# Ledger of designs, part 27: peptides against a protein of PDB entry 6DSZ

Target 1, 361 residues: chain A of PDB entry 6DSZ
Amino acid sequence: NYVVTAQKPTAVNGCVTGHFTSAEDLNLLIAKNTRLEIYVVTAEGLRPVKEVGMYGKIAVMELFRPKGESKDLLFILTAKYNACILEYKQSGESIDIITRAHGNVQDRIGRPSETGIIGIIDPECRMIGLRLYDGLFKVIPLDRDNKELKAFNIRLEELHVIDVKFLYGCQAPTICFVYQDPQGRHVKTYEVSLREKEFNKGPWKQENVEAEASMVIAVPEPFGGAIIIGQESITYHNGDKYLAIAPPIIKQSTIVCHNRVDPNGSRYLLGDMEGRLFMLLLEKEEQMDGTVTLKDLRVELLGETSIAECLTYLDNGVVFVGSRLGDSQLVKLNVDSNEQGSYVVAMETFTNLGPIVDMCV

## One batch from the design tools (peptide; made by RFdiffusion4, then SolubleMPNN)

Design b1_p9_6_s3 (from b1_p9_6, 4 letters changed)
Fold by OpenDDE base, seed 1:
Structure b1_p9_6_s3 (fold): chain B 361 residues (1-361), chain A 9 residues (1-9)
Amino acid sequence: as target 1 above (361 residues)
Amino acid sequence: SEISEYLKF
């Protein structure tokens, strides 16, 4: 009996940073197909804590902290539409991952969206939003006492949503999304009413954005609003302020992932299809009344990494580069460039053995 | 360099 030890998946399809194991621990969570790997970030590097098998390929993985929770909870959605909320619990040396809530959120009707599954969480933890099917936005209300993830759909007039996020600093949960119609791509906002189970008019919209606008980044306070990333341009809008840049350097390869560095949204990492790592900078202007406004946007090339499927900033200029096509990396951002003009140094490389073909014989 | 100010963590 050759126990072919099924090789563990090595290709990364998601990563997130937060405080999952405790309030004090900084964690890196990595999704590798059906596997979740949990690390503690230390001064010495990544310390493995637990690996968890999921009932299907992880499609969404997001950390969130409801009011009165001491640490983050983990939302997972699988490609088969199984949703769960997970909690880390340690008792001495015993480590358990507890399912607080679960449910299947599959619809019997609807066209699965060509751009895949999108899952987002309201920054105030009022709801989870899911774009699974064209013309539908699924809402999961977040209730602490609810062990069953119950969802409802709101109809979207916009059939071809490209990306969607919840905005920060909104009185009601507010989504911002890029959509495509016969006239091009546009940005729109909606408020989500949990009570009425409908959309209300959002605070702003921008018609006729760049034709290849592909990503929405929700910007936290004090700036608020959103960044829209295209092939040729990066734009900011918050209802009152609009700013666009078209740096030639981003035209060379498509930006495919992003991650926020600063809690205040002053810096973002961007990764492209050539493995180039950029810093997006939001320059602030302080007004006489103490309000902070966006003065300018800048993009700077930091260096090269493996082609990122996902990026996550850890701490002290350390970044995890999760790669599906190449080796994942832990990299350091340095204040000074090397002889090649790169600010990026690889600290650790994690070999990607490619797709595991589970041949059931 | 100007970028070095943005690489402080």
Scores: peptide ipSAE 0.356, ipTM 0.903, DockQ to the pose 0.795
Fold by OpenDDE base, seed 3:
Structure b1_p9_6_s3 (fold): chain B 361 residues (1-361), chain A 9 residues (1-9)
Amino acid sequence: as target 1 above (361 residues)
Amino acid sequence: SEISEYLKF
């Protein structure tokens, strides 16, 4: 009996940071195909806590904290549309991952979207939104007593959604999305009514954005609104203020991932297809009435890493670079540049052995 | 891989 020890997956397809093991612990969670790895971030580095096998390829992985939870819960959606909400539970040395809720959210009718699965969570934890199929937005209401994840669909008139996020600071759950029509790419907002199971008109729209606008970043309070990232431009819009920049440095390669550094949305990491790491900075202006508005946007080149599939800021200027195509890395962001002008130093490299071809022999 | 002794946060 040759126990072919199936090599563990090494290619990273998702990463998140938060407080999953406890309220006080900082965690790094890494998705590697069907595997979830859980780490505690310590002064000594990444301490492994648990590895979990999932019943499918992880397509969405998001941490969220419902009202009255002491720590974050984990939402996972698989490529086969199995959804679950997971909780970490420790009792002495015994570590369990508890399924709080689960469900299958697959529809019998619908065209799977070419841009793949998008899963988002309302910042106030009122619902989960899923873009799985063209012309449909699926809603999972978040209720503490619901062990079965029930979902409903709302029809989207916009068939070709590129990216979608929930906005911050909205009385009702509000989505912001980039979509494509025959006239180009546009940004639109909708309020989501849980009661009526329909869209209401959102607070703003922006027609004729950059033709290659590919990502939406929801900006937290006090700024609010969204950042739209394209090939040549980065734009901010919140309904009242519009600002666009076209820094030449981003034209060389397509930005493919992002991560928020500051809780207030003042800084974001950006990664491109060449492995360049950028910082996007939001400069604030405090008005006489105490309101905070966006004064300017700036992009700074930090350095070069492995080509990121996902980025997550941990703490103390340490960033995890999750790579699918290359080695994943822990990198340090320094205040001062090295002799080559880079602010990035590799601390640890995690060898990617390539795709596990599941040869069912 | 053993975490390198150099990974002080």
Scores: peptide ipSAE 0.049, ipTM 0.620, DockQ to the pose 0.037
Fold by OpenDDE base, seed 4:
Structure b1_p9_6_s3 (fold): chain B 361 residues (1-361), chain A 9 residues (1-9)
Amino acid sequence: as target 1 above (361 residues)
Amino acid sequence: SEISEYLKF
């Protein structure tokens, strides 16, 4: 019996950066189908720490730090709706990934959404939100002592949600989402009541956004609000301020992923379907009362990479480009451009062998 | 360039 060592998956379908192994370690976590790879980011590069096999394709992978935790926890949802919260624990040389909580969040009734699984975590770690099925928003309360992930559904009137995020700086957990109806695409917000298990009216809405608006970025304080990425436009809204740009450079290819560079949301990396890497810039205006408002939005082309499925800023201008279609890359952002006008230099390339066709031989 | 100011980390 040749145990053909099943070729390890190489296509990246998710990546996240945080402090999972310790409070001090910067980690890169990479999802490759059913495989989770954990690295420590060092001055010398990526140091592998652990590989974890999951009981299904990873559909959602998010780091979060509840109040009182010294390091980040990892939320994973599989394509078969198995949810878990994982903790890294090291005891001497023994490295264990502990399941803090788990559950299956599959519904017996519901149409799986055509846009796939969306999983989001409230920035204040009050809940996890899941868009699994059309017309439903699933909530997992984050309780410290609960080993069983219990979820409930809230009905969404908006049947065709394109993307959804939790907003920052909200007294109650508040979602912002792009949805489509017969009149076009719109942005709406809802407050999530854990007590009543219902939506309350959110702080703002924006009707008739760009027809191809596809992504929501929640912006941290002091700006707050959200960025909406379309095919031709990028818009910002926080309830009080609206700003839109339509840089011609983004019309050439669809933006498909993003990642926040600065904790305060001043810079974001954007990747498009041609492997172009952009920086989205939020320029600040300080008001006389000490409030910070958005002055302007800018988009700058940095260079080209592999086609990103996911991006994550690590440290010191180093970015991991997770690719499903091509080789993943570790790239450096430089202050000075090369002779071709690119600010991107590939540091390391990770060969993608393509889809593991399970040839049942 | 203006871009260089935004590439400081």
Scores: peptide ipSAE 0.375, ipTM 0.906, DockQ to the pose 0.793
Fold by OpenDDE base, seed 2:
Formats: sequence, structure tokens, C-alpha cells
Structure b1_p9_6_s3 (fold): chain B 361 residues (1-361), chain A 9 residues (1-9)
Amino acid sequence: as target 1 above (361 residues)
Amino acid sequence: SEISEYLKF
């Protein structure tokens, strides 16, 4: 009986950056099916710290920092609806990944959404939101003392949610989502009441967005609001300001992932299905009262990479390109273009051996 | 380049 040592998964299905190992360390966390890889970002590149096996395929992976935590915690949801909150703990050379909280969030009743699992965290760390089933929004209140993740469902009237995020700068946790109905695609907001376990009317809505609107990006202060990415257009809305662009260059291939570059939300990386890497730029206008408003949106083609499943801006123009279909990459963004007009230089490539077909022998 | 204004390297 040759025990074929099962090859480790190499296809990346998620990545996040933050301060997970310490307050000072910049980490890259990579999800590869059932495995979590933890790196420290250094001047020399990615230093591996720990690999963690999960009891299922990682479907959601998000870093968050509750008030009074010195470092980020990690929320993971598996494809089998096992949820956990993880903490990194180091004591000398001993490295432990501690489960702070866990739970199974599967419902006995509900149609699993065709667009898969969406998991989001409120920027103020009040709750986790989950779109697992059509017509339901699951809420996990974030409480420090709870070792067991408790969840409840709120009925969502909009049955076909495309994407959802929590907004920034809201007094109550507020979701913004793209949904589809027989009339087209629309954007709506809801406030989430933890007390009443219901939705309240959100601050704004936008009916009849682009038919192929597929992604919501929540924009931090000072801009606030959201960016809606379509096939042909990119739209900003914050309730007061609306701005749309339709750069011809984005029509060539569908944008499939994004990542915020600046903490203030002035720049985003965008990746498309052809492996093109773009910069989305939010231009500021300072009003006489000191209010910052959006002046314009711009999209610039940076270059070509592997087809990104996920993007993570690290530091100093270094970007991790997590790929499911191709090799993952570390790339450097340059100020000056090369002779081909590309601002992207590959620094490191991580071979993808393809999907591990679990041959059930 | 327009990108250079935003690329804080």
C-alpha cells in the first residue's frame, strides 16, 4: 500500500493582510483549500511562520481588530459552515493558534445561494454578517466573552443578492448590497439592529444600476459610501454624491477581485479574468468647510499578472496575487513603466500544481 | 506618469 503523500494544495482561494502575529508584524495569510498559511512580510520577502490545517475548505477568511485587542483576530468560515475566531499566540519559539470562539452556522432550512458564501465584518467589529442562504442574512454578534459563536437570521426580502459589504462611518451596522430582481440589478442599504434582530431602512439606495454590477466595495472615511463594479462601469455612491465612469478598457474582461491599497480608500487594485491589474483612483476635492468629497474616479492599467482569485497590497508597492487558475505571484508596482508600458514586475512566482483531485482510492 | 503621483514608494 503506497501511501501517496497527498500533495499540499497550491491553488489559492483567499488572501488577507493585517497584524495577526503581533501589532508590529505585517502578515500575509493565504487560504489554500483546507490549509491556512501564515507569513510575515519582510524586506527579504515572505517569511513562513505557521501552516494550519482546517476541518474543511476555507470559504471566508477575514482579519478584524475588536476594541482593546492589541492585534488582529482571524474569522474563518468553512464551506461546511464551521465558523471560528482564531488568535495567534507566541511564547518564545512556541507558536499556537488559539480558537477564541467557534460554532456551526448551518441552518436546517434554507436554499444555499448559487453565488456561494459571503462573509463580511462590520468595520467597528459589532457583528459578522453571512449570506449563506437565499432570503436570509445571518448575524453573529461579536462579544469578547463568548466562546461559542451565536448566530441569528434576519429575513432578507431581496432573494438574489450578488454581493454585500458593511459600510464605514455608520452609527448602526449598515450593509450595502447589489441584488437582482426581474427589473434588473439594484443597490440597497439596510441598518442591522442587533437588539431587535431586524433590518431598518438604510441611508440610501440606487435602483437600476448596471445589469452586470457584481461587486461592492465599502469605502472608508473621509469619502464613505460604496463603489459598485460592473462589466462596463464603475460607480461611486455615498447617499449625497454619485459618480460613474465607463472606461472602455474594463469592458474587455470582467473584474473579479479587488483590494484596498490606502487605509483612507483613495486607491484600489482591480484584477480581471485575463490577469490584467488595474489601479482605481479616487480623486479628492477639499471643500472650503474642510469636507472631503469625491472629485473623480480614474482607472489605470498597471500591467498583467496571473489571473487573480484574490489580491493583497502588502507594502512599498508589493502586491500578492493569489491565483487559483495559475501561479500565485509577488509583484512589484513601479513608478515608471517598462518598454511595454507595464508597471508590474514579477518578484516571485509560486507554482500551482492545479486542483488536487482527491482520488478516493 | 499619472500613476507615480499615487504610488507612494
Scores: peptide ipSAE 0.015, ipTM 0.490, DockQ to the pose 0.723

Design b1_p9_6_s4 (from b1_p9_6, 4 letters changed)
Fold by OpenDDE base, seed 2:
Structure b1_p9_6_s4 (fold): chain B 361 residues (1-361), chain A 9 residues (1-9)
Amino acid sequence: as target 1 above (361 residues)
Amino acid sequence: SALSEYLKF
C-alpha cells in the first residue's frame, strides 16, 4: 500500500492583500484550490502564519472591512456555492480562523454561467453580489448579527454578463457590468435596492464598447467610475467623462488580471497571457473648483513575469504574481530599468508542480 | 524617464 502523500496544491487561483490578522499587519492571502495560505508581509519577505483547508475549491476570495471592524474580514465562496465570512483571531500563540457567517447560495433553478463565478463586495460593505447563473444577480446583505448568510436573487435582463463590479461613491450600491448581446458588448449600471429587492436605473451606460471588452475595474474617488479593458482598448467612463486609449502593445496578448496600486486609483498593474506586466496610469487634472478629473490614460510596459492568474501589490514596489500556469513570484518594481529595459526584478519564485491529478488509487 | 516618476512607491 503506497500511501501517496497527497501533494499540496501549488497552482495559485486567487490572491488578495489587506489587514486580516490585525489592523497593523499587512497580509497576503493566497488561494490554492481548496487551500488558503495566510502570510504577513515583512521587510524580510512573506512570513507564513496559517494554512486553512476549505470545503471546496475557492472560487471567490475578497477582503472587506465593515464599519466598526478593526481589521478586515474574509469572504470566501467555493465552486460548490458554500459561502463563508472568516475572521482571524489570535490569543497569544493560538491562532483561530473563526466562521462569523456561512451559507449555501446554490440555486435549484438556473443555468450556471459559462464564464464562471463572479463575486464582488460593495465598497461601503452593504452587500455582496454574486453572478452565478445567467439572468440572475444574487445579493447577500451584510448584517453583523447574522450568522446565516441569506441571499436573494434579482432578475438580470442581460443574460451574458462578462464582468461586474460595484462602483465607488454611490449613495445606493451600484453595479457596473460588461455584457454581450447580438449587437455586441455594452456597459451598463444598475442601482441595487436591498429594500425592494430590485434593480433601479444606474447613473450611466455605454453602448457598443469594444467587442472583446472583458474586465471592469471600479475606480475609487476622487475619479470614480470604471475602467473597461478590452483586447485593443482601455476606456474610462464615470457618467460625465469618457476617455479611450488604444495602445498597440496591448493587442499582442490579452490582459487577464489587474490590481490597484494606489488607494486613490491612480495606478493599476495589468498582466497578460504572455506574462507581461504593465502599469496603467490615470493622470489627474485639478480643476479651478478643486475637483479632480481624469486628464489622460497611459499604459507602460514594466517587464515580464510568470503568467499571472492574479496580481497583488503589497508595498514598496513589491508585487506578488500568483500563477496557475507557471511559478508564482515575488517581484520588485524598480525606478530605473535594467539593460534590457525591464523594471521588474524577481525576488522569490514559488515552484508550481502543476495541477493536482486526483489519482484515485 | 517619465515612467520612473510613476515607479516611486
Scores: peptide ipSAE 0.345, ipTM 0.904, DockQ to the pose 0.797
Fold by OpenDDE base, seed 5:
Order: sequence, then structure tokens, then C-alpha cells
Structure b1_p9_6_s4 (fold): chain B 361 residues (1-361), chain A 9 residues (1-9)
Amino acid sequence: as target 1 above (361 residues)
Amino acid sequence: SALSEYLKF
């Protein structure tokens, strides 16, 4: 009787950082297929706290803090469209992951988007947005007292959404998205009306962006707006200001993931398909009236890591590199480069054993 | 500014 011990999945398909276990603890949460790993970030490294089996492959994993919560809640959407909001609860030595709300958000009608599932949370925690199907934007209102996640669809005229985020600093929940039509790729914004269950005109749009524009980054205040990342260019737009850069270094490989370093959106990590790690820098200018405006964008090569599926900044220049194709890494960003010009040092490597081939015997 | 200025955490 060979008990084939089912090898635990090692390929990382998502990671997030926040305060999930307590208000004070910094956590790293790692999604490995159906497995959620919860760590506390310590001065000594990652301390494992809990492992959770999910009822499906994790497709979306986002931390959010509703008004009046002391710690973050976790939104998970599975590849089978099961949504849940999870809370960490500890009572002495007993650790429980509580489902605060759940629901199935699958539609009977709709073409599943070829670019996969996108899930986003409004920065003010008013709603969750889901791009599951072409021409539909699903909204889950966030209500504290509702144990059942109810969703509704809003029709998108734009059938081919590439990426979507909620913007910061908007009176109403506002999405910014890259979409493709026969004329190319474009950026558009919509306000989301919960009352009318419709889109209203957003604050701005940008037609004819780079043909390979693939990612939207919502920028916090004071800058606001969004960054659009392409193959050849990085652009910023906030309705009033537009900036574009085309650093030759990003043309070599497609940027595939990003993570915000600073709460104010001054720095972002970018990872490409070759495992290069970049810093995107938002240079500020203080106006005479005390307003802060974006002066310039810069991209700097930090070094090389495993090919990131996801990146998350922890603390003190430590970054978790979640890899699906290679080994995941904990890396340190240094002020000084090494002899090879790299600012990246691997602190820890987590072996990826590859896909478990379910050999049905 | 030198990249080192932006690698302070």
C-alpha cells in the first residue's frame, strides 16, 4: 500500500500582505492552488501560523478593511466562482478561520473571459468588482450584516477588458480599465451606481493607449489616478495630468505583476517574464499652494529573481516573490548594489516541485 | 537622485 502522500502544492498563484491575524501583526498570505498559507512577518523571517484548505483553486485573494474593523478581512474567489469573506479569529491557542460571508457568483449565461478572473475591491470598501465574463461587470455590495454575498451584473459595452481597478479618492466607486476594440487598446473610467445598478460616466478616458497595455495600477492620494503599463510604455493619468515614459529596458520582457511599496503610491515593484525586478518611482513636485503633483516617472532595474506570478512588499526592503514557474523567494532590497549591479539578495528560497500530476492509478 | 535614495525602507 503505497500511500502516495499527496504532495502539497508549491506553485504560488497569489500573495498579499496586510494585517489579517491581528491589527498589529504583519501577515503574508500565500495562495498555492487550493491551499492558503498564513505567515507572520518577523525580524527573523516568516513564521507559519495557519494553513487553510479551500474548496477550489484560489483565483482572487485580496485583503480589505471595512470601516470599523480593527484588522483586515480576506476576500477569496475560487476558479469555480465561490466567493467568501474570511476573518481570522484566535481564542487562546485555538485558531479559526471564520466565513463571515459567502456566495456563488457564477452566471448561467456569459462567455468566461479568456484573460481569466479579475477581482478588485473598492478602496473605501463599498463593493467588490468582478470581471468574470465578457461584457459583464459583477458587483458585490459590501454590507456588514449580510452573510450571503449577493451580486448583480452591470453590462459593459467594452467586451474585451484587459485589466480593471477601482480608483482612489472618488466620491462614488469608480473603475478604471484597459480594454481592446478593433481600433486598439483604450483606457476608460466608469462610476458604479449601487442604487441604479448601472455605470455612470467616469472622470476621464484615454483612447489609443499602447497596443500592449496590460495592467492598471490605481494610485492613492495625493496623486490619484492610474498607471497604465504596456510592453513599451508606462503612462500616468488622473484626469488633469498625463505623463508617459518609454524606458528601453522594459521592452526586453513583458511586465506581468506589480506591487505598491509606499502607502502614498510613490514606489511600485514591477516583475517581468524574465524574472527582472524593477522599481517604478513617482517623483513628486510640491506646488506653491501646497498641492502635490506628479513631476515624473522613473523605472530602475533592481535585479533578477524567480519569475514572479505575484509580488508583495513586506517591510524593511523585504519582498516576497511568489513564483508559479520557479522557486518562490524572500528577497532583500539593498541600498548598495553588488558587483553585478544588483540591489536584490535572496534571503530564502521556497522550492517549487512543479505540478502534481494526478496520476489516476 | 541616486537609486540608493529610493531603496531606503
Scores: peptide ipSAE 0.360, ipTM 0.902, DockQ to the pose 0.692
Fold by OpenDDE base, seed 3:
Structure b1_p9_6_s4 (fold): chain B 361 residues (1-361), chain A 9 residues (1-9)
Amino acid sequence: as target 1 above (361 residues)
Amino acid sequence: SALSEYLKF
């Protein structure tokens, strides 16, 4: 009996940071195909807590905290459109991952989008949004007492959505998205009415953005609005203010992932296809009335890592670099550069043994 | 450097 110890997946396809195990614990959650790994971040490093097998490849993994919850809940969507909301429970030494809600959100009709599955959560936890199919936006209302995830579709006129996020500080849930038409790429906003199950006109739009605009970052208050990342440019828009930069350093390789460092959206990590790690900086201007506005955008090269599929800031300048193509890394950001001008030091490396086909038997 | 000011955590 060869017990072929099925090699555990090592390629990372998603990572998130939050407070999943308790209100006080900082957690790193890592998606590796069908596997979810849960760590506590400690001064000594990553402490493994639990590993969970999922009923399919993880396509979306997001932490969120509904009003009145003491800790974060986890939303997962699989590539086969199985959705669940998970809760961590510990009773002494017994650790359970509880399914609070589940559902299948697959449609019988629709063209699966070429840009893949996008899942987003409203910052006020009113709904989950899903772009699964061209010309459809799926909404899952968040209700505390509902064990069955019910969804409905809203028709999108824009057939080729590139990326979408919920905006912060909106009275109604508001999406911002990049889309492509025959005239180029554009940015648009819509309000989502849960009551009427329709889109209303959003606060702003920007036609004819950069041709390779690929990512939307929703910016928290006090700035609000969104950052649009292209191949040659980074732009900010909030309805009242527009600002664009075109730093030559980002033209060398395409930015493929991002993560927010500060809760107030002052700093973001950016990773490109060459494994370069950047800091995007939002410079503040405080107005005489106490309002905070964006003064400028800056991009600074920090150093080089493995090619990131995902990035997540932990604490104290420590970053997890989740890699699909190379080894994942825990890296430290230093105040001072080394002799090579790098601010990045590898603390730990996690060997990637390549794509593991998890045969669920 | 100006960057060192932004690498304080």
Scores: peptide ipSAE 0.368, ipTM 0.914, DockQ to the pose 0.795
Fold by OpenDDE base, seed 4:
Structure b1_p9_6_s4 (fold): chain B 361 residues (1-361), chain A 9 residues (1-9)
Amino acid sequence: as target 1 above (361 residues)
Amino acid sequence: SALSEYLKF
C-alpha cells in the first residue's frame, strides 16, 4: 500500500488575521484548499501552531468576536456548504479546535452564483450573511447557545450581486452590495430584519457606478459607509458624503483583493492582477462639531509582490501576501523606498507547488 | 515623502 502522502496544498485561497489562539496572540490563519493553517505572528516570523483538515474546500473564512468572548471565533464555510464556527482551546500542551456550532446551508433550489460564494459577518456579530445563490441572501443568526447553525433565506430582487459586505455603525444589520442589471452596475443597501426575516430599505443607494465595480469595502467608524472599487475608479459613499477618484495607475491592472491596515479604516492594502501592491488612504477632516468626515482618497503604489489572492496586514508594516497563482510571501513595508522606488521588501517566500490535482486513483 | 508618513506602523 503506497500511502501516497498527498502533497499538502500550497496554493492559498484565503487568509485572515486576528486573535484566535488567545486574546493576546496575533494569529495568521491560512486556507489552502481543505487545509487550515494557524500561525502565531512573532517578531521572528510565523510560528506554526496547528493545522486543521476540513471536510471540503474552504470557501469562506472569517474571524469574529461575539460580545463576551475574550478571543475571536472562526467561521468557515466550505464549497459544499458545510458551515462551522470554530474555537481554539489550549489545555497545557493539548490544542483542540472545538466546533461551537455547525450546519449545512445548502439549498435544494437555487442557481449557484457565477461569482462564487460570498460570506460576510455583521461587525456587531448579530448574523452571518451568505450569498450562495442568485436571488437569495442567506442569514445565519449568531446565537450564543445554539450548536446548530440555523439559516433562513431572504429573497433578493437583485439577481446578479457582484460583492456584498455588512456596514459598520448601523443600528440594524445593514448590507451594502454591488449588483448588475441591464442598465449597468449599482450599489444598494438593505437593512436585515431578523424578526421579520426580510429586507428593509437601507440608508442609501448609488445607481450607475462604474461598469466594472467589483468590490465593496465596509469602512469602520468614524467614517462609516463603503468604498467601491472598480477598474478605473475608487468611490466612497456613506449616505452623506460621496467621493470618487480615478487614479491612472489602477487602470493598468484590475484590483482583486484588499485588506484593512488600521482599525479605523484610514489605510487599506490593495492588490492587483499584476502583483502590484497599493496603499489606499482615507484622509480625515475633523469638523468643528467633532465629527470626522472623509476629506480625500489617495492611492499610492508601494511595490510588487506575488499576485495576491488575499492580503493581510499583520503588524509593524509586515504583510502576508497569500497567492494562489504564485508563491505566498511575507513582505515588509518600509518608510523609505529602495533604489527602484519600492517600499516593499520580501522577507520570506513560501513555494507554491501548484494545484494538487486530486488524482483519484 | 508624503507616502513615508503613511508607512509608519
Scores: peptide ipSAE 0.364, ipTM 0.910, DockQ to the pose 0.793

